# Ledger of designs, part 40: peptides against a protein of PDB entry 5VZU

Target 1, 271 residues: chain A of PDB entry 5VZU
Amino acid sequence: GRTLEDIFHEHMQELILMKFIYTSQYDNCLTYRRIYLPPSRPDDLIKPGLFKGTYGSHGLEIVMLSFHGRRARGTKITGDPNIPAGQQTVEIDLRHRIQLPDLENQRNFNELSRIVLEVRERVRQEQQEGGHEAGEGRGRQGPRESQPSPAQPRAEAPSKGPDGTPGEDGGEPGDAVAAAEQPAQCGQGQPFVLPVGVSSRNEDYPRTCRMCFYGTGLIAGHGFTSPERTPGVFILFDEDRFGFVWLELKSFSLYSRVQATFRNADAPSPQ

## One batch from the design tools (peptide; made by RFdiffusion4, then SolubleMPNN)

Design b1_p12_1_s4 (from b1_p12_1, 8 letters changed)
Fold by OpenDDE base, seed 2:
Structure b1_p12_1_s4 (fold): chain B 271 residues (1-271), chain A 12 residues (1-12)
Amino acid sequence: as target 1 above (271 residues)
Amino acid sequence: VLEEAAKDLRYE
């Protein structure tokens, strides 16, 4: 049987060959598409823009991060053998925050997997319910003819009556110490570590994160075959760095802001 | 090493 090493060597040879074919084809015809930076909005989680990431065996990729109300998107600027440029490599649901456990429990991949899969199930339920409300709301605007129902003056009925007295019982006020919900200190980052068995191309990732959200990543075979969405965690480290944990792939991708200033990269104002 | 290829190897 092939060893895991043989499979890895064959795969790396294929990736190198594909990269060589793509780069050699550029000598004949390059299609250039102008990329515009998304406008910044006050409600954006961080400034939108270009981020440089490490994406598996493909090495260095560029993604555009943009915000769309309660969703964020990572759009591929660089294509790879699996996913072409212009595809949404990650979709983040900003409604569904992931709460990471303590550092000891963050090392447990099964705990992170449980948390993410529970959130995935809630997202599926909300999508089913929202699909039903959008379906039912269109049906019932039949023209209710406003028949003027007459103002019948229904009567004053009366008076009764008197009695009953008694009972004292002086039940002690149990001091329900309202556990003061410590206001989630929105400003202090929490300690962060990757679970055991999650691969990172670089162990030099931020050891503190601001917040995490549920998201999905796009995966595909070579030539964009059988594309599917896989569950993951978007991790905001700071204004210039975010990560994505690919849960099913047991991999981590780190993205850092491209610090280059682009002249004339803003989208033209819609005239 | 195998972990870096895990995204691409899933479809072989």
Scores: peptide ipSAE 0.044, ipTM 0.752, DockQ to the pose 0.168
Fold by OpenDDE base, seed 4:
Structure b1_p12_1_s4 (fold): chain B 271 residues (1-271), chain A 12 residues (1-12)
Amino acid sequence: as target 1 above (271 residues)
Amino acid sequence: VLEEAAKDLRYE
């Protein structure tokens, strides 16, 4: 039977061949589109811009990170055989922070999976509720013809009396010691490790992270067939590095800022 | 789909 290595080698050969065919077919018809860097805002989690990522077999990719209120987006600048350029490879919900467990429990993939899927379900519920409010708000502008419902008479139900003495049972208020939620120390990075069985290109990823958020990644077959969103974790390491854990794929992608200074790459001010 | 996407995103 074919080994896993044989299957992988064949798949890599197919991907290389697809890349070669793709590049060679476009050699005579290159369309250039100017890319503008997103403007930085004070409320942006980090400076927006270009990041280099590595997707296993696809090699080096360029992603634009941008912020859109309580959402962040990674947009592919480079396409691959599965996901074309201009697609949102990752969408991050900055409303839904992922709290990583301690370093020992971070090695447990099932624990991370539980945490992420619980947040996924909350996001789904919020989307359903928000969709219902937006739907109901349009329906109610039918003209309420205020038909004057006739004033049925107030029957004076009578005043009956008396005195029942309240017994003083002085139940001691049990001091519910509100466990003071220790303010999550916003400043120091927490220890970080990938769960066992999550693949990374190398073990050279940051071993501390600042914060994590729920997100979704875009996956598809070759030629952008059957595109779907898969749950994951956006991991902010520092100002210049973030990661994405593809939960269902058991994969980790590391993204590092492109340190090149681009002249005149600022988006034209929206007039 | 998931298996192909998993191959494409898997590092050797």
Scores: peptide ipSAE 0.037, ipTM 0.765, DockQ to the pose 0.778
Fold by OpenDDE base, seed 1:
Structure b1_p12_1_s4 (fold): chain B 271 residues (1-271), chain A 12 residues (1-12)
Amino acid sequence: as target 1 above (271 residues)
Amino acid sequence: VLEEAAKDLRYE
């Protein structure tokens, strides 16, 4: 029988061949699209821009990170056989912070899975509730039949009156002990380790993270067949590095800022 | 290694 190693080598050879076919077929007809860097905003979690990442078997990817209010987005600049360029490889919900446990519990994949799935369920509930409010508002365009109903009169009535009284009672101010909000340790990186059985292409990932958020990643078959969003964790390491844990795939992708400066890459100011 | 191929192998 084929070994898992034989299957892997054949699959990798096929992916290389596909990549070669895709590159060689376009030698006679190249379309160039200009890419603009998103403008930085003060409220952006980190500076937006180009990041290089390892994306599974496909190798090196270039992703544009951008911020959209309480959402962040990773957009593929490079395509692969499964997911074409311009697709959103990751969507991050900045409203749903994930608290990582201690290092011992971070090694437990089931604990991370529990935390992520609980957040996914909250996000699903919020989407259902917000969908109901938007649905009920549209139904009441009943036809305004303009029946001319008549001019009924201006009646008068009157003015009064006065009274008075004063009651005292001086109920005591209960000391609401303000639970001292422990200052969110916004500055100290939390120790970070991948769960056991989460594959990383490179073992050289940051061992401290600033914060984590719930997100979804895009997965698809060859030719962008059956595209779906899978739950995951966006991990902010620092200003120049983030990761994504693909929960269902048990994989980790590390993204590092492209340090190259591009001239004339800024979006033209809206005139 | 095999789990990285699992992104692609899930749809084979």
Scores: peptide ipSAE 0.043, ipTM 0.754, DockQ to the pose 0.174
Fold by OpenDDE base, seed 5:
Formats: structure tokens, sequence, C-alpha cells
Structure b1_p12_1_s4 (fold): chain B 271 residues (1-271), chain A 12 residues (1-12)
């Protein structure tokens, strides 16, 4: 039978060949687009910018990390055979923090899967509820044809003042114990390990993380066929490193900041 | 090493 190494070697050869075919075909018609670095905002989780990712068989990829309110986005600067440049390789929901268990339970893929799938269902429920509010608001603007009802002089009906004294039923307001949002302890790094069976190209990933969030990754077949969003975990390690666990793919991608300084890469100030 | 082929492995 083919070994897993044989399958990998065949797949790597195919990806190299595809990359060669694409680069050779487009060499005659290259369009250059200026890339601007996103401006840093005080509320940004980390400084936005360019990160180098290891997508394994695809090699080294460049992703732009940017922040959009309570969402973060990784946009491909480099394309691969599956996902072209300019696509959103990852979308992170900064509203949905993932709490990692202890190190022993972090090794259990099924526990991570449970946690992520529970958050995915909450996100789906919130989208359904928000979709209903947006749908009901548009239906009621039927054109009120203001028929001009004629001015009938309504007479002065008199002031009867009955004094009804209904009683002070002092219903005690039940203290809705506001579930204390445990303050996100931003300070202490949590010990981090990949689950058993989650696949990392390099074992040299950070063994501590600051925080994790629910996210989705973009997957597709060759030539961007049937693109879909798969659930995952965005892992913030530090100011210069983040990871993404692709849950269904059982894979981990590590992203490290590109430390190169770019002259004139700042976005033009809105005039 | 095997892990990265998983993006291309559409489960049929």
Amino acid sequence: as target 1 above (271 residues)
Amino acid sequence: VLEEAAKDLRYE
C-alpha cells in the first residue's frame, strides 16, 4: 500500500508542478498592485501587518492581518493552488473567546473539537436571530395612503374623575445576578500544546498563548473550486506570532510577523 | 509533514 510518506511526496510533487505551471503561465502578464499596511488602531488586538505563514506543502505564504471592529482578518498576499491571492484565508470573531483547558485536556482533540463546535453553534444562533430582526424591519413600510378623512367637529365630552386607588403590590425585583464576565486576564500566558493528531509542520511553536478566539478558515480544491469556511481556533501567542488550528483538517498553521520595514507602505491618510 | 495535504484532500 502507499505509505503516508508516498502520498505526501506525490502531493508535494503535484503542488510544485502546479505552482510551476501557474508561475510560468502568468510570467507574460503580471499585474502589480501596491499593498498598503493597515493603520494601527489603539483597540487592535496586536499591530496589524504582514505575517509569514507556513502552510506546509504550499511552503511559505504571506498574509496581511487586519482588524475590523470585533473581527480580525487574514488576507492572502500570496496565493496557492487552492486559494488565490486576495482571499480571506482566516476570519476571526473577537467576540467569541475560546477557553483552552489544562495541558492534559489540551492534548485531547475531542475536547478542543467540543469547545469549538459549541462556539460555532452560538455564532449560528446569533446570525439567525440578527437575520430575523433585519427581515421584520423591512416588511412594515407599506405605503400609508393617507386618505384625507374629513374634519368632523368632535364635541367636548366631560371630565369624570373616578379616584380608583389600586394597591401597591411591591413585587421585589429579583436580582438578576449578572454573570460576572470573568475579566479577561490579558496578562499571564497560558501553557499551550497542540492536541494529539493535530498536525504541525514544525514542533517549534510557542508553548504559551495569550488568548484564543473562534475563527473560520477558507479551504478549496485546486483552482479555487467549491470554496468553504471550516471552523478553527485563532491562537494569539504574542505581538509577533499567532496560529490557526484548522479543526476539520486537524492541522496547525503558525504565522510570524515580517520584521522588514517598508518605506511608503502606509495607507494614504483619508483626505 | 502529511498534515498540509489535508487542505487538498476534499473528502469525497
Scores: peptide ipSAE 0.047, ipTM 0.755, DockQ to the pose 0.164; fails the geometry check

Design b1_p12_2_s1 (from b1_p12_2, 8 letters changed)
Fold by OpenDDE base, seed 1:
Structure b1_p12_2_s1 (fold): chain B 271 residues (1-271), chain A 12 residues (1-12)
Amino acid sequence: as target 1 above (271 residues)
Amino acid sequence: VLEEMRKDLRYE
């Protein structure tokens, strides 16, 4: 009977064959597009730039990490059979920090799943509330047919009345102790381990993480069929490494900064 | 292995 290893080898051969077919089809007509590095901002969680990721069977991929206010984005620079280049492979909500449990409870996939799904529900509620405010605001701009009713000029009069009483009532200013938003402590790195049953290509991932955020990953069938967003966890390890846990897929992708220096990779100054 | 294959095989 086919072993699981035989099935793996067959599937890997199919993926290699697909990659070969795609490469061979384009061998005679290569279009090159310049990619610019995103400008760094002071408030960026880490320096934006190119990261190399390992997606299991798909092998090595290149992703551009960029920051957009309270969101981060991973944009595919390399395509695969499922998701073409230029798609946002990950979208990170920097408003929704995930606190990982202790190292023992981090091994429990169901605990991580609970935490992520609770945050997903909050994000969904916030989107519904913000959608209602935006919906009610648009409904009131019915076209005022400004019928030009004629401006009659009525002029009238100046009446004076004077009176002055100065009532002093000295209401004490209640000290609204502004709860100083403790600057979100760039938490000292905590021990990190993948949950049991989360697949990673190798066990060579950082065993300490700085912080985690809620995010969504893009998944699709071959040829970008039925694309959808699946919940996950963005894990910041350090300035040069981050991960993404694909919750529903029970998998981990590690991304490491491309250390190459690029000349003339900055966006041209707006003329 | 199997779960990585299940990603790719779920996209078939």
Scores: peptide ipSAE 0.050, ipTM 0.773, DockQ to the pose 0.161
Fold by OpenDDE base, seed 4:
Structure b1_p12_2_s1 (fold): chain B 271 residues (1-271), chain A 12 residues (1-12)
Amino acid sequence: as target 1 above (271 residues)
Amino acid sequence: VLEEMRKDLRYE
């Protein structure tokens, strides 16, 4: 019978062959576009820039990480047979932090699935409510003809004064011990492990993460057929590394910063 | 569809 290894090798050979066919079909006609690095902002979760990632059998890919207020975006710089360059491979909602359980419960895929799906439902509700407010706000610009409402008269001033006495009732202020919300220790990483049954190209991923957020990944068939967004978890490891857990695919992609310095890669300042 | 889309990412 075919081993899992045989199936994996066959699939990698097919993808290499597809990449070769696609490259050969362009008959050396290559279009080059200059890419600018996103400017860093003080509120950016980490420095934006180029990251190298692996997409299983697709091998090494380049993604641009950028920040857009309370959203982060991974944009493909390299295309693959499924998703062309310039597509948003990941969209991260920095409003929706994922709290990972303890290390023992992190091994439970069903627990991670529960947490992510609960956040997905909240995001869906917020989108429906925000869609309703945006829809209702456009309807009310009927031209209210400003009929001049008549000047109703200034009713007068009445004055009166007096005395009522200072009852001393000395009710003891019960010490409501305000449970000081311990400031979420924004700096200490938590232990991290992939759930059992999440595939990773290698076991060499950071075993400590700083924070996690809800996100969606773009998946498609070959030739960008039937593109859809699948739920996942963005995992910030450090300033130079992040991961994405593809929940429905049960896979994990690791992204590492491209450490190369580029001259004149900054966007021209708007004059 | 999902199974083909999964082939490319399942073996990560």
Scores: peptide ipSAE 0.052, ipTM 0.794, DockQ to the pose 0.659
Fold by OpenDDE base, seed 2:
Structure b1_p12_2_s1 (fold): chain B 271 residues (1-271), chain A 12 residues (1-12)
Amino acid sequence: as target 1 above (271 residues)
Amino acid sequence: VLEEMRKDLRYE
C-alpha cells in the first residue's frame, strides 16, 4: 500500500510540477497589475499593508491586509495552485471578538471549535435578521395620507379621593456594587498557544496575542475548483504579526509585515 | 484522500 510518506511525496511532486507549469506559462502571458497600498485610517486595528505568510505546502505567500469599517480583509498578492492572486484569502469580522480561554483550555481543540462555531451561528443569525430589516424597511413607504384625526374632546375624568396610610418599611439599600467590568485593557496581551493537533509550519509563533476575531478563509482545489469559505480565527499578535487558525483544516498560518518601504505605492487620491 | 486537498493544508 502507499505510505503516508509516499502520498506526501507524490503531492509535493504535483505541487512542484504545478509551480513549474505556472512559472513557465508566465513567459507567455504575464499580466502585471499595479498594487497600491490601502490608505491608513486612524481607526484601523493595525497599519494596513503587505504581509508575508507561510501557507501550507505552497510556501511563502504575500497578502495585503486592509480594513473596511468593521471588516478586515486579506487579499492574495501571490497566487497559488489552488487560489489565484487577487482573491480574498481571509475575511475578518471585527464585530465578533473571540475570547481565548486559559492556556490549559487553549490546548483543547474541541473548546476552540465550540467557541468559533457559536460565533459563526451568531453571525449567521445577524445576517438573516439584517436581511429582514432591509426587506421590511422598503415596504413601509405606503403614502400615509395624514387624515387629520378630529380632536376628540378630553373628557375630564373625576378626582377620586384620599387617604392611604404611610407604611414606613425602611428596607436597607443593599449596595449592589455593580462591579463595573473594567473593559479588558485592550493593551495587555494574553498568553497564546495553538491547540493540540493544529498543524503549524513553524513552532516559532508568538506566545502572546492582543486579541482574536472570528473570520473565514477561502479554500479551493487545484485550479480554483470548488471554492468555499471555512471558519477560522484571526489572531492579532502585534503591529507587524497576525495569524489565522483554519478550524476545519486544523492548520495555522503566521503572517509577518513586509518591512520594505515602497515608493509610489500609495493609492492615487480619488479624483 | 487526494480530492479533499483543499489548499493542501490538510496534512493528514
Scores: peptide ipSAE 0.085, ipTM 0.790, DockQ to the pose 0.417
Fold by OpenDDE base, seed 5:
Structure b1_p12_2_s1 (fold): chain B 271 residues (1-271), chain A 12 residues (1-12)
Amino acid sequence: as target 1 above (271 residues)
Amino acid sequence: VLEEMRKDLRYE
């Protein structure tokens, strides 16, 4: 019977062959684009920059992490057979923190799935509500052509009176208990483990995380066919490491900062 | 469909 090693070897050969075919087809059409490192901002969750991802049999992929207000983006610097370079492999909503359960309940994939899908539904509702406000605001400025209707002098009909007593019903304003934003305890990492049945290439992932956020990942067939966004969890481990759990894919990606310094890689100052 | 749709060919 084929061993798992034989299957892996055959698939690695297929991937190498695909990569070779793609590379060879583009040999005459290579456009070189300079990549700039995003400038670091004070409000950035971590320093933006290049991260190396452990992606399956593909080996090492490079992703640029950047921050855009309340969103973070992972942009593919390296392409693969499914997702070309320059695509946003992950989009993170920094408004929607994921609270992981205790370490025992973190092993339950269904619990993580419940938490993520609940946040996904909230994000969807917020997008629908915000889309309606943006849509209704544009419709009402029809040009009222003020046709000058003529000055008919209609008469002074009279002064009827007085009385109705204002009832004082002092309805107490119900205290809208502002859900206390639990202060972002930035300090102590919580214990972290992958759920049972989530595939990781390596068991060597950080066993503590700082915080998690809702996000979406880009998935596609070979040749970027039928691209879609799948729900997931962005896991910040530390300043130099983050993960992404692909919920529907039951897979984990670990990203580690590229420690190399590049000359002239800083973004030009916005003129 | 989802089993054929991958972020990358990681569904080994």
Scores: peptide ipSAE 0.105, ipTM 0.807, DockQ to the pose 0.411; fails the geometry check

Design b1_p12_2_s2 (from b1_p12_2, 6 letters changed)
Fold by OpenDDE base, seed 5:
Structure b1_p12_2_s2 (fold): chain B 271 residues (1-271), chain A 12 residues (1-12)
Amino acid sequence: as target 1 above (271 residues)
Amino acid sequence: VLEEMAKDFRYE
């Protein structure tokens, strides 16, 4: 019978052939565009730049990590048969930190799934609430046609008297329990392990992580058909390494900083 | 899409 290894090898060969066909078709008309490194900001979680990531049977790809306020973005510099270059392979919500359980419970995929799906529902609720506020604000600018209603005369209506006693209804200010911002423990990294049944290219990933965030990955069929966002976990290991757990795909991508220095790769100063 | 992509992302 075909082994799982035989099936995997056949599938890798098909993906390599697809990559070869796509690249060979473009050889007739290659457009080169300069890629600029994002400027580093003090508030960036880590230095932005180029990372080498793993994408299952697609192998190694180059991704640009950049920071956009409370969002991080991984942009494909290389494409594959499913997701072309220039697409946002991952979008990270830096507002929604994920707390991993202890090392024993990290092996449980269902526990990670529960945590991620709870955060996904919070993000969805916040988007619905924010969408309603943005929608209601546009409706009230009906043009008040200021029809000049004519100056009808000052009838001197009489001075009725004073005595309304102010009831001192001392409404106690309800203590808005400020949801304690759990201090960003920039502390010692926590032990990290992949859940059972999450595929990794190898077992050579960092076994300690600094922090995790909710994110979404981009998936599509071949030729970028039916593109959708799938939930996942961004895992910051260190200054030069991060991971992404593709929850629904049960896969892990490891990203390592490209250590090469590039001349003239800095973004032009905004004029 | 998910089932197809799950094949692409498997290592096992």
Scores: peptide ipSAE 0.310, ipTM 0.915, DockQ to the pose 0.844
Fold by OpenDDE base, seed 1:
Structure b1_p12_2_s2 (fold): chain B 271 residues (1-271), chain A 12 residues (1-12)
Amino acid sequence: as target 1 above (271 residues)
Amino acid sequence: VLEEMAKDFRYE
């Protein structure tokens, strides 16, 4: 029987061959597009920019991280046999924070799965409710047949008089001490470990994280066949590193900031 | 290992 190593080796050879075929086929007609770095905003969770991901089979990939209000996006800068460049490899909902359990319970994949799937169902409910409000708002534009409402006469507003006395009632201004919402302390980094059975290329990932959010990853077959969104966890480690746990795929991707300074990579100021 | 490669590849 084929060993798992034989299957892995055959599949790696296939991937390398596909990559070689793709590169060799396009060698004669390369289109270059300039990519601009997204501008940083004060409300951005971290500085937007280029991150390198390591995928076991595909090697090194480049993703652009950008922020769009309460959403973050990872956009593929490098394509692969499955997902072309320019696709949103990850979409993060910054409204839906994932609270990781203690380290002991973090090793339990089923616990992480439960937490993520509960958040997924909340997101689905919110989408359905928002869809109903948008649907009901459109349904009420039935054709208002403009029946000409007859011109009812302007009854003259009578001018009545002046007199009401100034009652002095000196209601004390209750000092509503506005409880200063303590800025949600960007919590101290919590201990982090991958669940048992979640594949990572190596054990060299950060063992502390700042915060986690619900997100979805894009998966597809070769040639971008049957693309779908799968649930996952965005893990912010620090200013320069984030991860994504692909829940259904039981896998982890680590992304590290590209530290290279790019001259003139900023979007031209709108003239 | 196969599952990491499955991120992009649906192993049917």
Scores: peptide ipSAE 0.046, ipTM 0.754, DockQ to the pose 0.190; fails the geometry check
Fold by OpenDDE base, seed 2:
Structure b1_p12_2_s2 (fold): chain B 271 residues (1-271), chain A 12 residues (1-12)
Amino acid sequence: as target 1 above (271 residues)
Amino acid sequence: VLEEMAKDFRYE
């Protein structure tokens, strides 16, 4: 019978063959587009730029990280058999922070899945509500001719009287020490581990993360067939490293900054 | 798609 190893080997051969076919077909029509680095903004979570990421059996790919207000975006610079270059491989919602549990509970995939799916449902609700507010706001600009309703004189209701009972009840002020929720110090890294059953290229990933956010990844069949968004977790490790947990795929991609400096890679100033 | 992609994203 075919072993799991045989199936894996056949699948890797198929991916290598597809990659070879794509690269060989490009000889007839290579369109070169200049890639510009996004301008850095003070409010950017980290410096935008090029990262090298791991995508399972596809190996290493180049992604551009950019910030767009409350969203971050990973755009593929390199394509693969499933997702072509220029597609948004990841979209991160910087409004929806993921709070990881303690290190013991981080090993539980079902706990991470629960947390992510709860946030996904909130994002869906907010999208529905925001769609309604945008719809209702256009309807109410009917010209309310504010006819000036005449100011009817409010009658002086009479001053009822005096009764003075002095009840002394000296209730002791219970010092409700409001435990000042120490603002979660945005700067202390928390211990990080992948859940059991999440595939990683290696175990050499950062074991401490700064913060996590809800996001979605793009998946598709070979030739970009049936593209869809799958839920995941963006993990910020440091200024030069982030991860993405593909929840439904049970996979982890590690992204590391490309340290090369590029001449003339800055976007031309808008004229 | 998910089952196919799960093969692409596995290292094991």
Scores: peptide ipSAE 0.310, ipTM 0.913, DockQ to the pose 0.804
Fold by OpenDDE base, seed 4:
Structure b1_p12_2_s2 (fold): chain B 271 residues (1-271), chain A 12 residues (1-12)
Amino acid sequence: as target 1 above (271 residues)
Amino acid sequence: VLEEMAKDFRYE
């Protein structure tokens, strides 16, 4: 009978063969497009740029990380059989920070799943509310014909009277000690481990992370069929490394900065 | 899609 290993090996061989066929088909007609590096902004979570990412059995891919206000985006520079180049492989919501539990509870996939799904529902609610405000705001531009309502005369209500009784009641000011919210120490990384049953290419990922955010990854069938967004977690490790946990896929992608400096790769300044 | 992609993203 086919073992699980046999099925896995057959699937890996199929993906390698597909990758080979696709690359070989393009050998006769390559279109080159210049890629510009995103300009760095002071408010960027890390320096934008090129990262080398891992995508399971597809292997290594190049992704451009860029920042767009309260969102970050990973754009594929390399395509694969499922998702072509230029697609947004990950979209990160920098408004929705994920708080990882302690290291012991981080091993529990169901706990991470609960946390991520709670944030997903908040994001859906905010989108529904924002959709209603955008819908209602367009309806109220009916022409307010400012009919001039006539000036009804202000009746002079009268001036009485003086009584000055000095009641002393010296109510003690209860010192409401406002518990100063200690500024969350933004600087110390927390211990990080993948949940049990989340696959990674290797065990060589950072065991400390700075912060995590809710995000979505793009998934599709071969030939970019039925594309959809799946929930996940963006893990910031350091200035040069981040990860993405694909929650529903139970997989982890590690991204490492391409350290190469490119001359003349900066976007032309808007003149 | 998810089941197919889950195969593509597994290392084991």
Scores: peptide ipSAE 0.301, ipTM 0.911, DockQ to the pose 0.816

